Peptides against a protein of PDB entry 5VVV. Designs and how they scored, part 32

Target 1, 276 residues: chain A of PDB entry 5VVV
Amino acid sequence: FLCGVVEGFYGRPWVMEQRKELFRRLQKWELNTYLYAPKDDYKHRMFWREMYSVEEAEQLMTLISAAREYEIEFIYAISPGLDITFSNPKEVSTLKRKLDQVSQFGCRSFALLFDDIDHNMCAADKEVFSSFAHAQVSITNEIYQYLGEPETFLFCPTEYCGTFCYPNVSQSPYLRTVGEKLLPGIEVLWTGPKVVSKEIPVESIEEVSKIIKRAPVIWDNIHANDYDQKRLFLGPYKGRSTELIPRLKGVLTNPNCEFEANYVAIHTLATWYKSN
Target 2, 276 residues: chain A of PDB entry 5VVV as posed
Amino acid sequence: FLCGVVEGFYGRPWVMEQRKELFRRLQKWELNTYLYAPKDDYKHRMFWREMYSVEEAEQLMTLISAAREYEIEFIYAISPGLDITFSNPKEVSTLKRKLDQVSQFGCRSFALLFDNIDHNMCAADKEVFSSFAHAQVSITNEIYQYLGEPETFLFCPTEYCGTFCYPNVSQSPYLRTVGEKLLPGIEVLWTGPKVVSKEIPVESIEEVSKIIKRAPVIWDNIHANDYDQKRLFLGPYKGRSTELIPRLKGVLTNPNCEFEANYVAIHTLATWYKSN

## One batch from the design tools (peptide; aimed at target 1 L82 D116)

Design b2_p17_5_s1 (made by RFdiffusion4, then SolubleMPNN; from b2_p17_5, 9 letters changed)
Fold by OpenDDE base, seed 1:
Structure b2_p17_5_s1 (fold): chain B 276 residues (1-276), chain A 17 residues (1-17)
Amino acid sequence: as target 1 above (276 residues)
Amino acid sequence: SEENEIAIKFLKEKAEK
């Protein structure tokens, strides 16, 4: 069971010292996972093709080593979906080289994210792939196999919540393609019925699990505040029954952008996890 | 940039839901 934090918000990323302090807190609270997915990190999303500099490499190596010291699984995410051409072998090779560099930093766990992008494929991709889901699954499976089938590999779908599914969760052709064709060792991220789910009913997890043919990892936006800079979400982790735990592969909270605001959010997630 | 416009669109959809 993956339990911890995803740094997955828009806005100023956390500094390396905040991330190291996070790992210490995660270990102390018996949590085990950190997903590196900061939307405004240039080489994560907008400039995903660019290799890390020597200085950036030293920082990432130090961060990954710190995660290992605190027995926290460091998952490196990349979001190529803004401008990748899925049918272009050069794009696939560029993605492979970027993940090879991160593997050399000592990273062993990875994620491919296709959240917050348009469903429109370019003309070249439409000639090769039957749908957007087929294109995403093809590259994800190829990368997973190329990396030697790492123990933890995550996929974030473009339809990552109930309100983004067309026509709905149980009938989505996109999620059906993901469930049928995504390799079984790849985990699927999900935010619940909504992007920010006030509640995540057990029945809603059973519904999505059936179509994706696996238990999801929850990307939980309950404490996310990147959409409203005037608000801090300081309340406890709530609206999730402990009956979800045996039906999930994990829970990663995407909390407030302000690192100092997240004590209650993370501590109450840990209490929830240990209460089962 | 076009990428920033996409991000702003999804942030608005997050705020309304």
Scores: peptide ipSAE 0.279, ipTM 0.854, DockQ to the pose 0.086
OpenDDE base, seeds 2, 3, 4, 5: peptide ipSAE 0.189, 0.036, 0.136, 0.265; ipTM 0.787, 0.732, 0.806, 0.847

Design b2_p17_5_s2 (made by RFdiffusion4, then SolubleMPNN; from b2_p17_5, 10 letters changed)
Fold by OpenDDE base, seed 2:
Structure b2_p17_5_s2 (fold): chain B 276 residues (1-276), chain A 17 residues (1-17)
Amino acid sequence: as target 1 above (276 residues)
Amino acid sequence: SEENEIAIKFLEEEAKK
């Protein structure tokens, strides 16, 4: 069971010192996972093709080493979906080289994120792939296999919550393709009924699990505030029954952008997790 | 809606390219 934090918000990423402090807190609270997915990290998303500089590499190596020191699984995410051409072998090769670089930093766990992108393929991809889901699954499977089938590999679907599913969760052709074609060793991120879900009903997890043919990892935006910088979500982790725990592969909270605001959020997630 | 606010952030990031 993956339980911890995803740094998955828009806006200023956490500094390395904050991330190290996070790992210490996670370990202390018996949480085990950090997903590196800061949207405004240029080489994570907007410039995903760009290799890390020597200085950036040193920082990431240090960060990954710190995660290991605190027994926190460091999952490196990349979000190539803004402008990748899935059918272009050079793009696939570029993605491979980027993840190879990160693998050399000591990273062993990875995520491919296709959240917050237009559900549209370029003309070249439309000639090769029958749907956007097929394109995403194809590259995800290829990357997963190329990396030697790492123990933890996550996929974030474009339809990552109920409100983004067309026509709905159980009838989504996109999620059906993901469920049927995504290799079984790849975990699927899910955010619940909404982008920000006040509640995640058990039935909603059973519904999505059926179509994706696996228990999801929750990307939980309950404490996310990147969409409203005037708000801080200081309340406890709530609206998730402990009955979800046996039905999930994990929960990763995407908390407030303000690092110090997240004590209650993360601590109460840990309390929730331990209550199983 | 909260989803709309997030969508605005997405659009803002797209506009930075």
Scores: peptide ipSAE 0.035, ipTM 0.658, DockQ to the pose 0.340
OpenDDE base, seeds 1, 3, 4, 5: peptide ipSAE 0.035, 0.027, 0.024, 0.032; ipTM 0.589, 0.621, 0.639, 0.663

Design b2_p17_5_s3 (made by RFdiffusion4, then SolubleMPNN; from b2_p17_5, 9 letters changed)
Fold by OpenDDE base, seed 2:
Structure b2_p17_5_s3 (fold): chain B 276 residues (1-276), chain A 17 residues (1-17)
Amino acid sequence: as target 1 above (276 residues)
Amino acid sequence: SEENEIAIKFLKEKAKE
């Protein structure tokens, strides 16, 4: 069971010292996972093709080493979906080289994120893939296999919550394709009924699990505030029955952008997790 | 809605790229 934090918000990423402090807190609270997915990290998303500089590499190596020191699984995410051409072997090769670099930093767990992108393919991809889901699954499977089928590999679907599913969760051709064609060793991120889900009912997890043919990892935006910088979500982790725990592969909270605001959010997630 | 705000944020970030 993956339980911890996804740094998955828009806005200023956490500094390395904050991330190290996070790992210390996660360990103390018996949480086990950090997903590196800061939207405004240029080489994560906008410039996903760009290799890390020597200085950036040193920082990431240090960060990954710190995660290991605290027994926190460091999952490196990349979000190529803004401008990747899925059918272009050069793009696939570029993605492979980027993840190879991160693997050299000691990273062993990875995520491919296709959240917050348009549900559209370029003309070249339309000639090769029958749907957007097929394109995403194809590259995801290829990357997963290329990396030697790492123990933890996450996929974030474009339809990552109920409100983004067309026509709905259970009837989504996109999610059906993901469920049917995504290799079984790849975990699927899910955010619940909504982008910000006040509640995640058990039935909603059963519904999505059926179509994706696996228990999801929750990307939980309950404490996310990147959409409203005037708000801080200081309340406890709530609206998730502990009955979800046996039905999930994990829960990763995407908390407030302000690192200092997240004590209650993360601590109460830990309490929730331990209550099973 | 909060979802709309997130969507607006997403759209704004995408528009910068």
Scores: peptide ipSAE 0.204, ipTM 0.790, DockQ to the pose 0.384
OpenDDE base, seeds 1, 3, 4, 5: peptide ipSAE 0.079, 0.034, 0.037, 0.053; ipTM 0.792, 0.729, 0.732, 0.756

Design b2_p17_5_s4 (made by RFdiffusion4, then SolubleMPNN; from b2_p17_5, 7 letters changed)
Fold by OpenDDE base, seed 2:
Formats: sequence, structure tokens, C-alpha cells
Structure b2_p17_5_s4 (fold): chain B 276 residues (1-276), chain A 17 residues (1-17)
Amino acid sequence: as target 1 above (276 residues)
Amino acid sequence: DELNEIAIEFLEKKAKE
């Protein structure tokens, strides 16, 4: 069961010292996972093709080593979906080289994120793939296999919550394709009925699990505030029955951008996790 | 709800970058 934090927000990423402090807290509270997915880290999303510099490599190696020190699984995410051409072998090779570099930093867990992108494929991809889901699954499976089928590999769908499913969760051709064709060793991220889900009913998890043919990992935006930085979400982790735990592969909270605001959010997640 | 409306609008802008 993956339980911890995804740094998955837009805005100023956390600094290395904050991330190290996070690892200390995660360990103390018996959480086990950190997903590195800062949207405005340029080499994560907008410039995903660019290799890390020597200086950036040193920082990431240090961060990964720190996670290991605190027994936190460090999952490196990349979001190539803004401008990747799925059918272009050069793009696939570029993605492979980027993840090879991160593997050299000591990273062993990875994620491919296709959240917050347009649903339309380019003309070249339309000639090769039957749908957007087919294109995403193809590259995800290929990368997963290329990396030697790492123990933890996550996929974030474009339809990552109920509101984004067309026509709905149970009838989504996109999610059906993901469920049927994504290799079974790859985990699927899910955010619940909404982008910001006040509640995640058990029935909603059963519904999505059926179509994706696996228990999801929750990317939880209950405390996310990147969409409105005039707000801070300081309340406890709530609206999730502990009955969800046996029906999930994990829960990763995407909290407030302000690192200092997240004590209650993360601590109460830990309490929730340990309650069952 | 209001929060989701704001969030979706925000994310839709990000998808167009």
C-alpha cells in the first residue's frame, strides 16, 4: 500500500530542504511514499525532453539518497503529454534517455502522467493509434518494459476523475482501453469523483476499479490549493472511509503549495491509514 | 461545486500551455 505525498501542484516547487523535512515527517508518521511531480519544474513537464545538468543531477541524487535514508519510496514522475508525438520513435527514445538518466541517480520507481492535457492527438498519431488511450498505453507499456518492469510504475490517465470521464466512469472508452491494454504491473492514479473530491465513496472506487481492472492509487486533491492560492486548506484528511484501504493500492495526498501549511493534512492522512 | 469549477478552469488553462 503506497501512502504519502505527491508533490503534484502547479506553482513554486518545494525546495530540497523542504522535501528532506517531508521525508523525515513521512517516516515518523509511518508513511512510505513520495511522488515527485512538481508541475512547474521545467524538466518535468514543459521541457521534459531536456536532460538534467550536472548541478541538477547532484541535487536529485542527494534527494533520492535522502528518501532512501528515511525509507521513503521515491517515485519520479514525468509529464510528456503537452507536446509528445507518441508515434515518433525519436520522442520515445528521448523519453527513455531521460528516464535512464534518472535511473542513474538511483531512482527505481517511476510514473508517466497524462493529466491536464488536451484530448486530441496530432495527425501523425491519429494515423498510428486508434485512440488517445491507445497511444498513451503503448508508450507507457514500452517504457515500463524498457525500464525492466520496475516494482512501482504509475500511470496517470487524462480522465483521472469522474468529472473528466466521457461519457462517465463506467462507460468511458478511454478508461476501458487503459484497463484492457495497460500492463497489469502498472498502477493507475485516480482522484475520485471530482478534481477536488470532498468525499470518495466506496462505490465510486468499485466502479473505477472494475473498468481499469485494478485497484487504483488515489491522487488526492483534498488539500490542493494551486488552483486558488487565496485559499489554504488546513482541515483534516476526511471524507474517505477506511473501508477504502483494502480497495486501493495507495493514497498520495497532493497538498497545499505552502509546505508549512501541510502538517495537519499529512498527519491526519497517516492517522487515517493506521486506523485500519 | 465552486471549488471544482475554479479548479477545472485553472487546469483547462494549463492544458493549453
Scores: peptide ipSAE 0.710, ipTM 0.968, DockQ to the pose 0.811
OpenDDE base, seeds 1, 3, 4, 5: peptide ipSAE 0.704, 0.678, 0.695, 0.691; ipTM 0.965, 0.962, 0.965, 0.964

Design b2_p17_6 (made by RFdiffusion4)
Pose (drawn by RFdiffusion4):
Structure b2_p17_6 (pose): chain A 276 residues (1-276), chain P 17 residues (1-17)
Amino acid sequence: as target 2 above (276 residues)
Amino acid sequence: AHTEAEDHYKEQARADT
């Protein structure tokens, strides 16, 4: 069961030294996972086809090392959604070559994120693929095979919370396609009824497990402050029923950008992780 | 495209809170 932090916000990402202190904290409080997905670390999203330079690679390896040294599982995320051409094989190959490079840093766990992308495709893609959801699942599956079908592997759908489902959660062509076609070994990230969920009703998640055909992994935006300059969140982890732990694969908290402000955010996530 | 996705996200997050 996956529990911990996703560094998944817009803005100045954390530095290696902050992530070491993060791992030591996750362990002092018995959490198991860190998802690396900062939106403005340019090679994660904006320049996803680009390989890490020599010194960048030295940094990532030293990072994945301290993750094992503290036994925190490290999941690496990549976001090709902005401009990838799903049908073109050179494009599919560059993704593998990039995912290969990171595999050789010590990385076993991977994620493909597709949040916040223009919903339609290029002229070339609309031929080979029936729908937008078809294209993502095809590449997510093909990639899932190539890496030797890894232990933990996440998929973040374009429709990743209740508000974002067209027309509703239950009869959505995008969501219908995912639950049926996406492989049973691939996890699905979900964010609650809204992007920043005030509460997560047990009925809403049971409802979601209907179409996704899985217990989804929560990308929790409760303490995220990247969207309002004046705002910071030092409150407890709240509005999440303890009765949820049995029904979910995990909860990764996407916290405040200011690293040291995240003490209460992670500790309260940790106490709640007990109690179920 | 990236800036547009970021702005969209920030608007939606603000609306949620």

Design b2_p17_6_s1 (made by RFdiffusion4, then SolubleMPNN; from b2_p17_6, 10 letters changed)
Fold by OpenDDE base, seed 2:
Structure b2_p17_6_s1 (fold): chain B 276 residues (1-276), chain A 17 residues (1-17)
Amino acid sequence: as target 1 above (276 residues)
Amino acid sequence: MYEKAKKAYFEAARADR
């Protein structure tokens, strides 16, 4: 069961010292996972093709080593979906090289994220793939296999919550394709019925699990605030029955952008997790 | 493209609160 934090927000990413402090807290609270997915980290999303510099590499290596020190699984995410051409082997190879670099930093867990992108494929991709989902699954499977089928590999769908599913969760051709074609060893991130889900009912997890053919990892935006700079969400992790735990592969909370604001959010997630 | 998708997330998230 993956339980911890996804740094998955828009805005200024956390600094390395904050991330290290996070790892210490996660360990203390008996959480086990950190997903590196800061939207505005340039080489994560906007410039996903760009290799890390020597200085950046040193920082990431140090960060990954710190995670290991605190027994936190460091999952490196990349979001190539803004402008990748799925059918272009050069793009695939570029993605492979990027992940190879990160692997060389000591990272063993990875994620491909296709959240917050348009559904439109370019003409070249339309000639090759039956749908956007097919394109995403194809590259995800290929990357997963290329990396030697790491123990933890996550996929974030474009339809990552109920309200983003067309026409709905159970009837989504996109999610059906994901479920049917995504290799079974790849985990699927899910955010719940909504982008910010006040509650995540058990039934909603059963519904999505059926179509994706696996228990999801929750990307939980309950404490996310990147969309409203006037607000901080300081309340406890709630609205999730502990009955979800046996039905999930994990829960990763995407909390407030302000690192210092997240003590209660993360601590109460830990309490929730340990209550089962 | 980036702006559109990001804004869609923001709008949805705000509406969910």
Scores: peptide ipSAE 0.747, ipTM 0.949, DockQ to the pose 0.843
OpenDDE base, seeds 1, 3, 4, 5: peptide ipSAE 0.739, 0.734, 0.740, 0.739; ipTM 0.947, 0.946, 0.947, 0.946

Design b2_p17_6_s2 (made by RFdiffusion4, then SolubleMPNN; from b2_p17_6, 12 letters changed)
Fold by OpenDDE base, seed 2:
Structure b2_p17_6_s2 (fold): chain B 276 residues (1-276), chain A 17 residues (1-17)
Amino acid sequence: as target 1 above (276 residues)
Amino acid sequence: MYEKSKEAYKKAALADL
């Protein structure tokens, strides 16, 4: 069971010292996972093709080593979906080289994120793939296999919550393709009924699990505030029954951008997790 | 493209509150 934090917000990423402090807190609270997915890290999303510099590599190596020191699984995410051409072997090779570099930093767990992108394929991809889901699954499977089928590999769908599913969760051709074609060793991220889910009912997890053919990992935006800089979410982790735990592969909270605001959010997630 | 996707997310998140 993956339980911890996804740094998955828009805005200024956490600094390395904050991330190290996070790992210390996660260990103390018996949480086990950190997903590196800062939206405004340029080499994560907008410039995903760009290799890390020597200085950036040193920082990431240090960060990954710190995660290991605290027994926190460091999952490196990349979000190529803004402008990748899925059918272009050069793009696939570029993605492979980027993940190879991160593997050299000591990273062993990875994620491909296709959240917050346009649902349209380019003309070249339309000639090769039957749908956007087919294109995403194809590259995800290829990358997963290329990396030697790492123990933890996550996929974030474009339809990552109920409100983004067309026509709905259970009837989504996109999620059906993901469920049917995504290799079984790849985990699927899910955010619940909504982008910001006040509650995640058990039935909603059963519904999505059926179509994706696996228990999801929750990307939980309950404490996310990157969409409104005037708000801080200081309340406890709530609206998630502990009955979800046996039905999930994990929960990763995407908390407030302000690192210091997240004590209650993360601590109460840990309490929730331990209550099972 | 990036800003549009970001704003789409923000709009959805705000609508969920």
Scores: peptide ipSAE 0.703, ipTM 0.942, DockQ to the pose 0.911
OpenDDE base, seeds 1, 3, 4, 5: peptide ipSAE 0.686, 0.650, 0.688, 0.688; ipTM 0.939, 0.935, 0.940, 0.941

Design b2_p17_6_s3 (made by RFdiffusion4, then SolubleMPNN; from b2_p17_6, 11 letters changed)
Fold by OpenDDE base, seed 2:
Parts: C-alpha cells; sequence; structure tokens
Structure b2_p17_6_s3 (fold): chain B 276 residues (1-276), chain A 17 residues (1-17)
C-alpha cells in the first residue's frame, strides 16, 4: 500500500530542504511514499525532453538518497503529454534517455502522467493509434518494459476523476482501453469522483476498479490549493472511509502549495491509514 | 496550449468546491 504525498501542484515547487523534512515526517508518521510531480518543474512537464544539468542531477541524487535514508519510496514522475508525439520513435527514445538519467540518480520507481493535457492527438499519432488511450498505453507499456518492469510504476490517466470521464467512469472507452491494454504491473492513479473530491465513496472506487481492472492509487486533491492562491486547506483528511484501504493500492495526498500548511493534512492521512 | 490545460484543471477544481 503506497501512502504518502504527491508533490503534484502547480506553482512554486518545494525546495530540497522542505522535501527532506517531508521525508522525515513521512517516516515518523509511518508513511512510505513520495511522488515527485511538481507541475511547474520545467524538466518534469514543459521541457520534459531536457536532460538534467550536472547541478540538477546532484540535487536529485541527494534528494533520492535522502528518501532512501528515511525509507521513503521516491517515485519520479514525468509528464510528456503536452507535446509528445507518441508514434515518433525519437520521442520515445528521448523519454527513455530521460528516465535512464533519473535511474542513474538511484531512482527505481517511476510514473508517467497524462493529466491536464489536450485529448487531441496529432495527425501522425492518429495514423498509428486508434485512440488517445491506445497511444498513452503503448508508450507507457514500452517505457515500463524498457525500465525492466520496476516494482512501482504509475500511470496517471487523462480521465483521472469521475467528472473527466466521458461519458462516465463505467462507460469510458478511454478507461476501458487503459484497463484492457495497460500492463497489469502498472498502477493507475485516480482522484475520485471529482478533481477535488470532498468524499470518495467505496462504490466509486469499485466502479473505477472494475473498468481499469485493478485497485487504483488515489491522487488525493482534498488539500490541494494550487487552483486558488487565496485558500489554505487546513482541515483533516476526511471523507474517505477506511473501508477504502483494502480496495486501493495506495493514497498519495497532493496538499497545499505552502509546505508549512500541510502538518494536519499529512498527519491525519497517516492516522487514517493506521486506523485500518 | 499549456495554459489552457492548466486553466481547465483550475476551473474544474473551483467548481468542485
Amino acid sequence: as target 1 above (276 residues)
Amino acid sequence: MYEKAKEAYKEAALKDL
């Protein structure tokens, strides 16, 4: 069971010292996972093709080493979906080289994120892939296999919550393709019924699990505030029955951008997790 | 392109509150 934090927000990423402090807190609270997915980290998303500089590499190596020290699984995410051509072998090779670099930093767990992207494929991809889901699954499977089928590999669907599913969760051709074609060792991220889910009913997890043919990892935006800089979410982790735990592969909270605001959010997630 | 996807997320999140 993956339980911890996804740094998955838009805005200023956490500094390395904050991330190290996070790992210390996660360990103390018996949480086990950190997903590195800061949306405005340029080499994560906008410039996903760009290799890390020597200086950036040193920072990431240090960060990954710190996660290991605190027994926190460091999952490196990349979000190539803004402008990748899925059918272009050169693009796939570029993605492979980027993840190879991160593997050299000591990273062993990875994620491919296709959240917050346009649903339209380019003309070249339309000639090769029957749907957007097929394109995403193809590259995800190839990367997963290329990396030697790492123990933890996550996929974030473009339809990552109920409100983004067309026509709905249970009837989504996109999610059906993901469920049918994504290799079984790849975990699927899910946000619940909504982008910000006040509640995640058990039935909603059963519904999505059926179509994706696996228990999801929750990317939980309950404390996310990157969409409104005037709000801070200081309340406890709530609206998730502990009955979800046996039906999930994990829960990763995407909390407030302000690192200092997240004590209650993360601590109460830990309390929730340990209450099972 | 990038801004549109980000704003779509923000709009959805705000609607969910």
Scores: peptide ipSAE 0.663, ipTM 0.935, DockQ to the pose 0.868
OpenDDE base, seeds 1, 3, 4, 5: peptide ipSAE 0.574, 0.544, 0.573, 0.593; ipTM 0.921, 0.917, 0.920, 0.925; seed 1 fails the geometry check

Design b2_p17_6_s4 (made by RFdiffusion4, then SolubleMPNN; from b2_p17_6, 12 letters changed)
Fold by OpenDDE base, seed 2:
Structure b2_p17_6_s4 (fold): chain B 276 residues (1-276), chain A 17 residues (1-17)
Amino acid sequence: as target 1 above (276 residues)
Amino acid sequence: SYKEARERYRKEALEDL
């Protein structure tokens, strides 16, 4: 069971010292996972093709080593979906080289994220793939196999919550393709009924699990505030029955952008996880 | 685009509150 934090928000990423402090807190609270997915990290999303510099490499190696020191699984995410051409072998090879570099930093767990992108394929991809889901699954499976089928590999769908599913969760052709064609060793991220789910009912997890043919990892935006800089979410982790725990592969909270605001959010997630 | 997708996320997130 993956339980911890995803740094998955828009805005200023956390600094390396905040991330190290996070790992100390995660270990102390018997949480086990950190997903590196900061939306505004230059080489994570907008410039995903760019290799890390020597200085950036040293920072990431140090961060990954710190995660290992605190027994936190460091999952490196990349979000190529803004401008990748899925059918172009050069794009696939560029993605492979980027993940090879991160593997050299000592990273062993990875994620491919297709959240917050347009549902449109370019003309070249439309000639090769039957749908956007087929294109995403193809590259995800290829990368997963190329990396030697790592123990932890995550996929974030474009339809990552109920409100983004067309026409709905149980009837989504996109999620059906993901469920049927994504290799079984790849985990699927899910956010619940909504982008910010006040509640995640058991029935909603059973519904999505059926179509994706696996228990999801929750990307939980209950404490996310990147959409409204005037709000801080200081309340406890709630609206999730502990009956979800045996029906999930994990829970990763995407908390407030302000690192210092997240004590209650993360601590109460840990309490929730241990209450089962 | 990045900006349009971020704005869609923001809009949906605010409608859920």
Scores: peptide ipSAE 0.551, ipTM 0.930, DockQ to the pose 0.882
OpenDDE base, seeds 1, 3, 4, 5: peptide ipSAE 0.455, 0.439, 0.478, 0.419; ipTM 0.905, 0.902, 0.910, 0.895; seeds 4, 5 fail the geometry check

Design b2_p17_7 (made by RFdiffusion4)
Pose (drawn by RFdiffusion4):
Structure b2_p17_7 (pose): chain A 276 residues (1-276), chain P 17 residues (1-17)
Amino acid sequence: as target 2 above (276 residues)
Amino acid sequence: SLHEKAKEHYIKAARAD
């Protein structure tokens, strides 16, 4: 069961030294996972096709090392959604070459994120693929095979919370396609009824497990402050029923951008991780 | 850019919540 932090916000990402202290903290409080997905670390999203330079690679390896030294599982995320051409094989191959490079840093766990992308496709893609959801699942699956079908592997759908489902959660062509076609070994990230969910009703998640055909992984935006300059969140982890742990694969908290402000955010996530 | 549009969309949606 996956529990911990996702560094998944817009803005100045954390530095290696902050992530080491993060791993030591996750361990002192018995959490198991860190998802690397900062939106503005350019090679994660903006320039996803680009390989890490020599010194960048030295940094990532030293990072994946301290993750094992503290036994925190490290999941690497990549976001091709902005401009990838799903049908073109050179494009599919560059993704593998990039995912290969990171595999050789010590990385066993991977994620493909597709949040916040223009919903429709290029002229070339609309031929080979029936729908937008078809294209993402095809590449997510193909990639899932190539890496030797890894232990944990996450998929973040374009429709990743209740508000964002067209027309509703239950009868959505995008969501219908995912639950049926996406492989049973691939996890699905979900964010609650809203992007920043005030509460997560047990009925809403049970409802979601209907069409996804899985217990989804929560990308929790409760303490995220990247959307309002004046705002910071030092409150407890709340509005999440303890009865949810049995029904979910995990919860990764996407916290405040200011690293040291995240003490309460992670500790309260940790106490609640107990009690179920 | 596409990235900036995606960021602005996110900020709007988050604030609305």

Design b2_p17_7_s1 (made by RFdiffusion4, then SolubleMPNN; from b2_p17_7, 9 letters changed)
Fold by OpenDDE base, seed 2:
Order: structure tokens, then C-alpha cells, then sequence
Structure b2_p17_7_s1 (fold): chain B 276 residues (1-276), chain A 17 residues (1-17)
């Protein structure tokens, strides 16, 4: 069971010292996972093709080493979906080289994220793939296999919550394709009924699990505030029954952008997790 | 930009949640 934090917000990423403090805190609270997915890391999303500089590499190596020190699984995410051409072998090879670099930093767990992107494929991809889901699954499977089928590999679907599913969760051709064709060793991220889900009913998890043919990992935006800079979410982790725990592969909270605001959010997630 | 459009899509959906 993956339980911890995803740094997955829009806005200024946490500094390395904050991330190290996070790992210490996660260990103390018996949480086990950190997903590196800051939207405003240019080399994570906008410029995903660009290799890390020597300086950036040193920082990431240090960060990954720190995660290991605190027995936190460091998952490196990349979000190529803004402008990748799935059918272009050069794009696939570029993605492979980028993840090879991160592997050299000591990273062993990875994620491919296709959140918040347009559903339209370019003309070249339309000639090769039957659908957007087919394109995403193809590259994800290939990367997963290329990396030697790491123990933890996550996929974030474009339809990552109920409101993004067309026509709905249970009838989504996109999610059906993901469920049927994504290799079984790849975990699927899910955010619940909405982008920010006040509640995640057990039934909603059973519904999505059926179509994706696996228990999801929750990317939980309950404490996310990147969409409203005037708000801080300081309340406890709530609206998730502990009955979800046996039905999930994990929960990763995407909390407030302000690192210092997240004590209650993360601590109460830990309490929730340990209550099972 | 594609990034800005992506962010906007997220923000709008998050606010509608």
C-alpha cells in the first residue's frame, strides 16, 4: 500500500530542504511514499525532453538518497503529454533517455502522467493509434518494459476523475482501453469523483476498479490549493472511509502549495491509514 | 501556451468540484 504525498501542484515547487523534512516527517508517521510531480518543474512537464543539468542532477541524486535514508519510496513522475507525438520513435527514445538519466540518480520507481492535457491526437498519431488511450497505453507499456518492469510504476490517465470520464466512469472507452491494455504491473492513479473530491465513496472506487481492472492509487486533492491562491486547506483528511484501504493500492495526498500548511493534512492521512 | 491551457483546464475543473 503506497501512502504518502504527491508533490503534484501548480505553483512554486518545494525546495530541497522542505522535501527532506517531508521525508523525515513521512517516516515518523509511518508513511512510505513520495511522488515527485511538481507541475512547475520545467523538465517534468513543459520541457520534459530536456535532460537535467549537472547541478540539477546533483540535487535530484541528493534528494533520492535522502528519501532512501528515510525509507521513503521516491517515485519520479514525468508528464510528456502536452506535446509528445506518441507515434514518433524519436519522442519515445527521448523519454527513455530522460528516465535513464533519472535511473542513474538512483531512482527505481516511476510515473507517466497524462493529466490535464487535450484529448486530441496529432495527425501522425491518428494514423497509428485507434484512440488517445491506445497511444498512451502503448508508450506507457513500452517505457515500463524498457525500465525492466520496476516494482512501482504509475500511470495517471487523462480521465483521472469521474467528472473527466466520457460519458461516465463505467462506460468510458478511454478507461476501458486503459484497463484492458495497460500492463497489469502498472498502477493507475485516480482522484475520485471530482478533481477535488470532498468525499470518495467506496462504490465509486469499486466502479473505477472494475473498468481499469485493478485497485487504483488515489491522487488525493482534498488539501490542494493551487487552484485558489486565497485558500488554505488546514482541515483533517476526511471523507474517505477506512473501508477504502483494502480496495486501494495506495493514497498520495497532493496538499497545499505552502509546505508549512500541511502538518494536519499529512498527519491525519497517516492516522487514517494506520486505523486499518 | 499549452501549459497555460492545461493549467486553466485544471483550475476550472477544480473550482467546479
Amino acid sequence: as target 1 above (276 residues)
Amino acid sequence: SKYEESKKRYIEAALAS
Scores: peptide ipSAE 0.744, ipTM 0.972, DockQ to the pose 0.932
OpenDDE base, seeds 1, 3, 4, 5: peptide ipSAE 0.740, 0.729, 0.737, 0.736; ipTM 0.972, 0.970, 0.971, 0.971

Design b2_p17_7_s2 (made by RFdiffusion4, then SolubleMPNN; from b2_p17_7, 7 letters changed)
Fold by OpenDDE base, seed 2:
Structure b2_p17_7_s2 (fold): chain B 276 residues (1-276), chain A 17 residues (1-17)
Amino acid sequence: as target 1 above (276 residues)
Amino acid sequence: SKYEEAKERYIKAALES
């Protein structure tokens, strides 16, 4: 069971010292996972093709080593979906080289994210792939296999919550393709009924699990505030029955952008997790 | 930019949640 934090917000990423402090807290609270997915890290999303500099590499190596020291699984995410051409072998090779670099930093767990992108494929991809889901699954499977089928590999669908599913969760051709074609060793991220789900009903998890043919990892935006910088979410982790725990592969909270605001959010997630 | 458009779609959907 993956339980911890995804740094998955828009806005200024946390500094390395904050991330190290997070790892200390995660360990103390018996949480086990950190997903590196800061949307405004340029080499994660906008400039995903760009290799890390020597200085950036040193920082990431230090961060990954710190996660290991605190027994926190460091999952490196990349979000190529803004401008990748799935059918272009050069794009696939570029993605492979980027993940090879991160593997050299000591990273062993990875995520490929297709959240917050347009559903339209380019003309070249439309000639090769039957759908957007087929394109995403193809590259995800290839990357997963290329990396030697790492123990933890996450996929974030474009339809990552109920409101993004067309026509709905249970009838989504996109999610059906993901469920049928994504290799079984790849975990699927899910956010619940909405982008920010006040509640995640058990029935909603059963519904999505059926179509994706696996228990999801929750990317939980309950404490996310990147969509409204005038608000801080300081309340406890709530609206998730502990009955979800046996039906999930994990929960990763995407909390407030302000690192200092997240004590209650993360601590109460830990309490929730340990209550099962 | 594609980034900004995507962010705006996210923000809108988050605010509607």
Scores: peptide ipSAE 0.726, ipTM 0.969, DockQ to the pose 0.934
OpenDDE base, seeds 1, 3, 4, 5: peptide ipSAE 0.721, 0.709, 0.715, 0.721; ipTM 0.968, 0.967, 0.967, 0.968

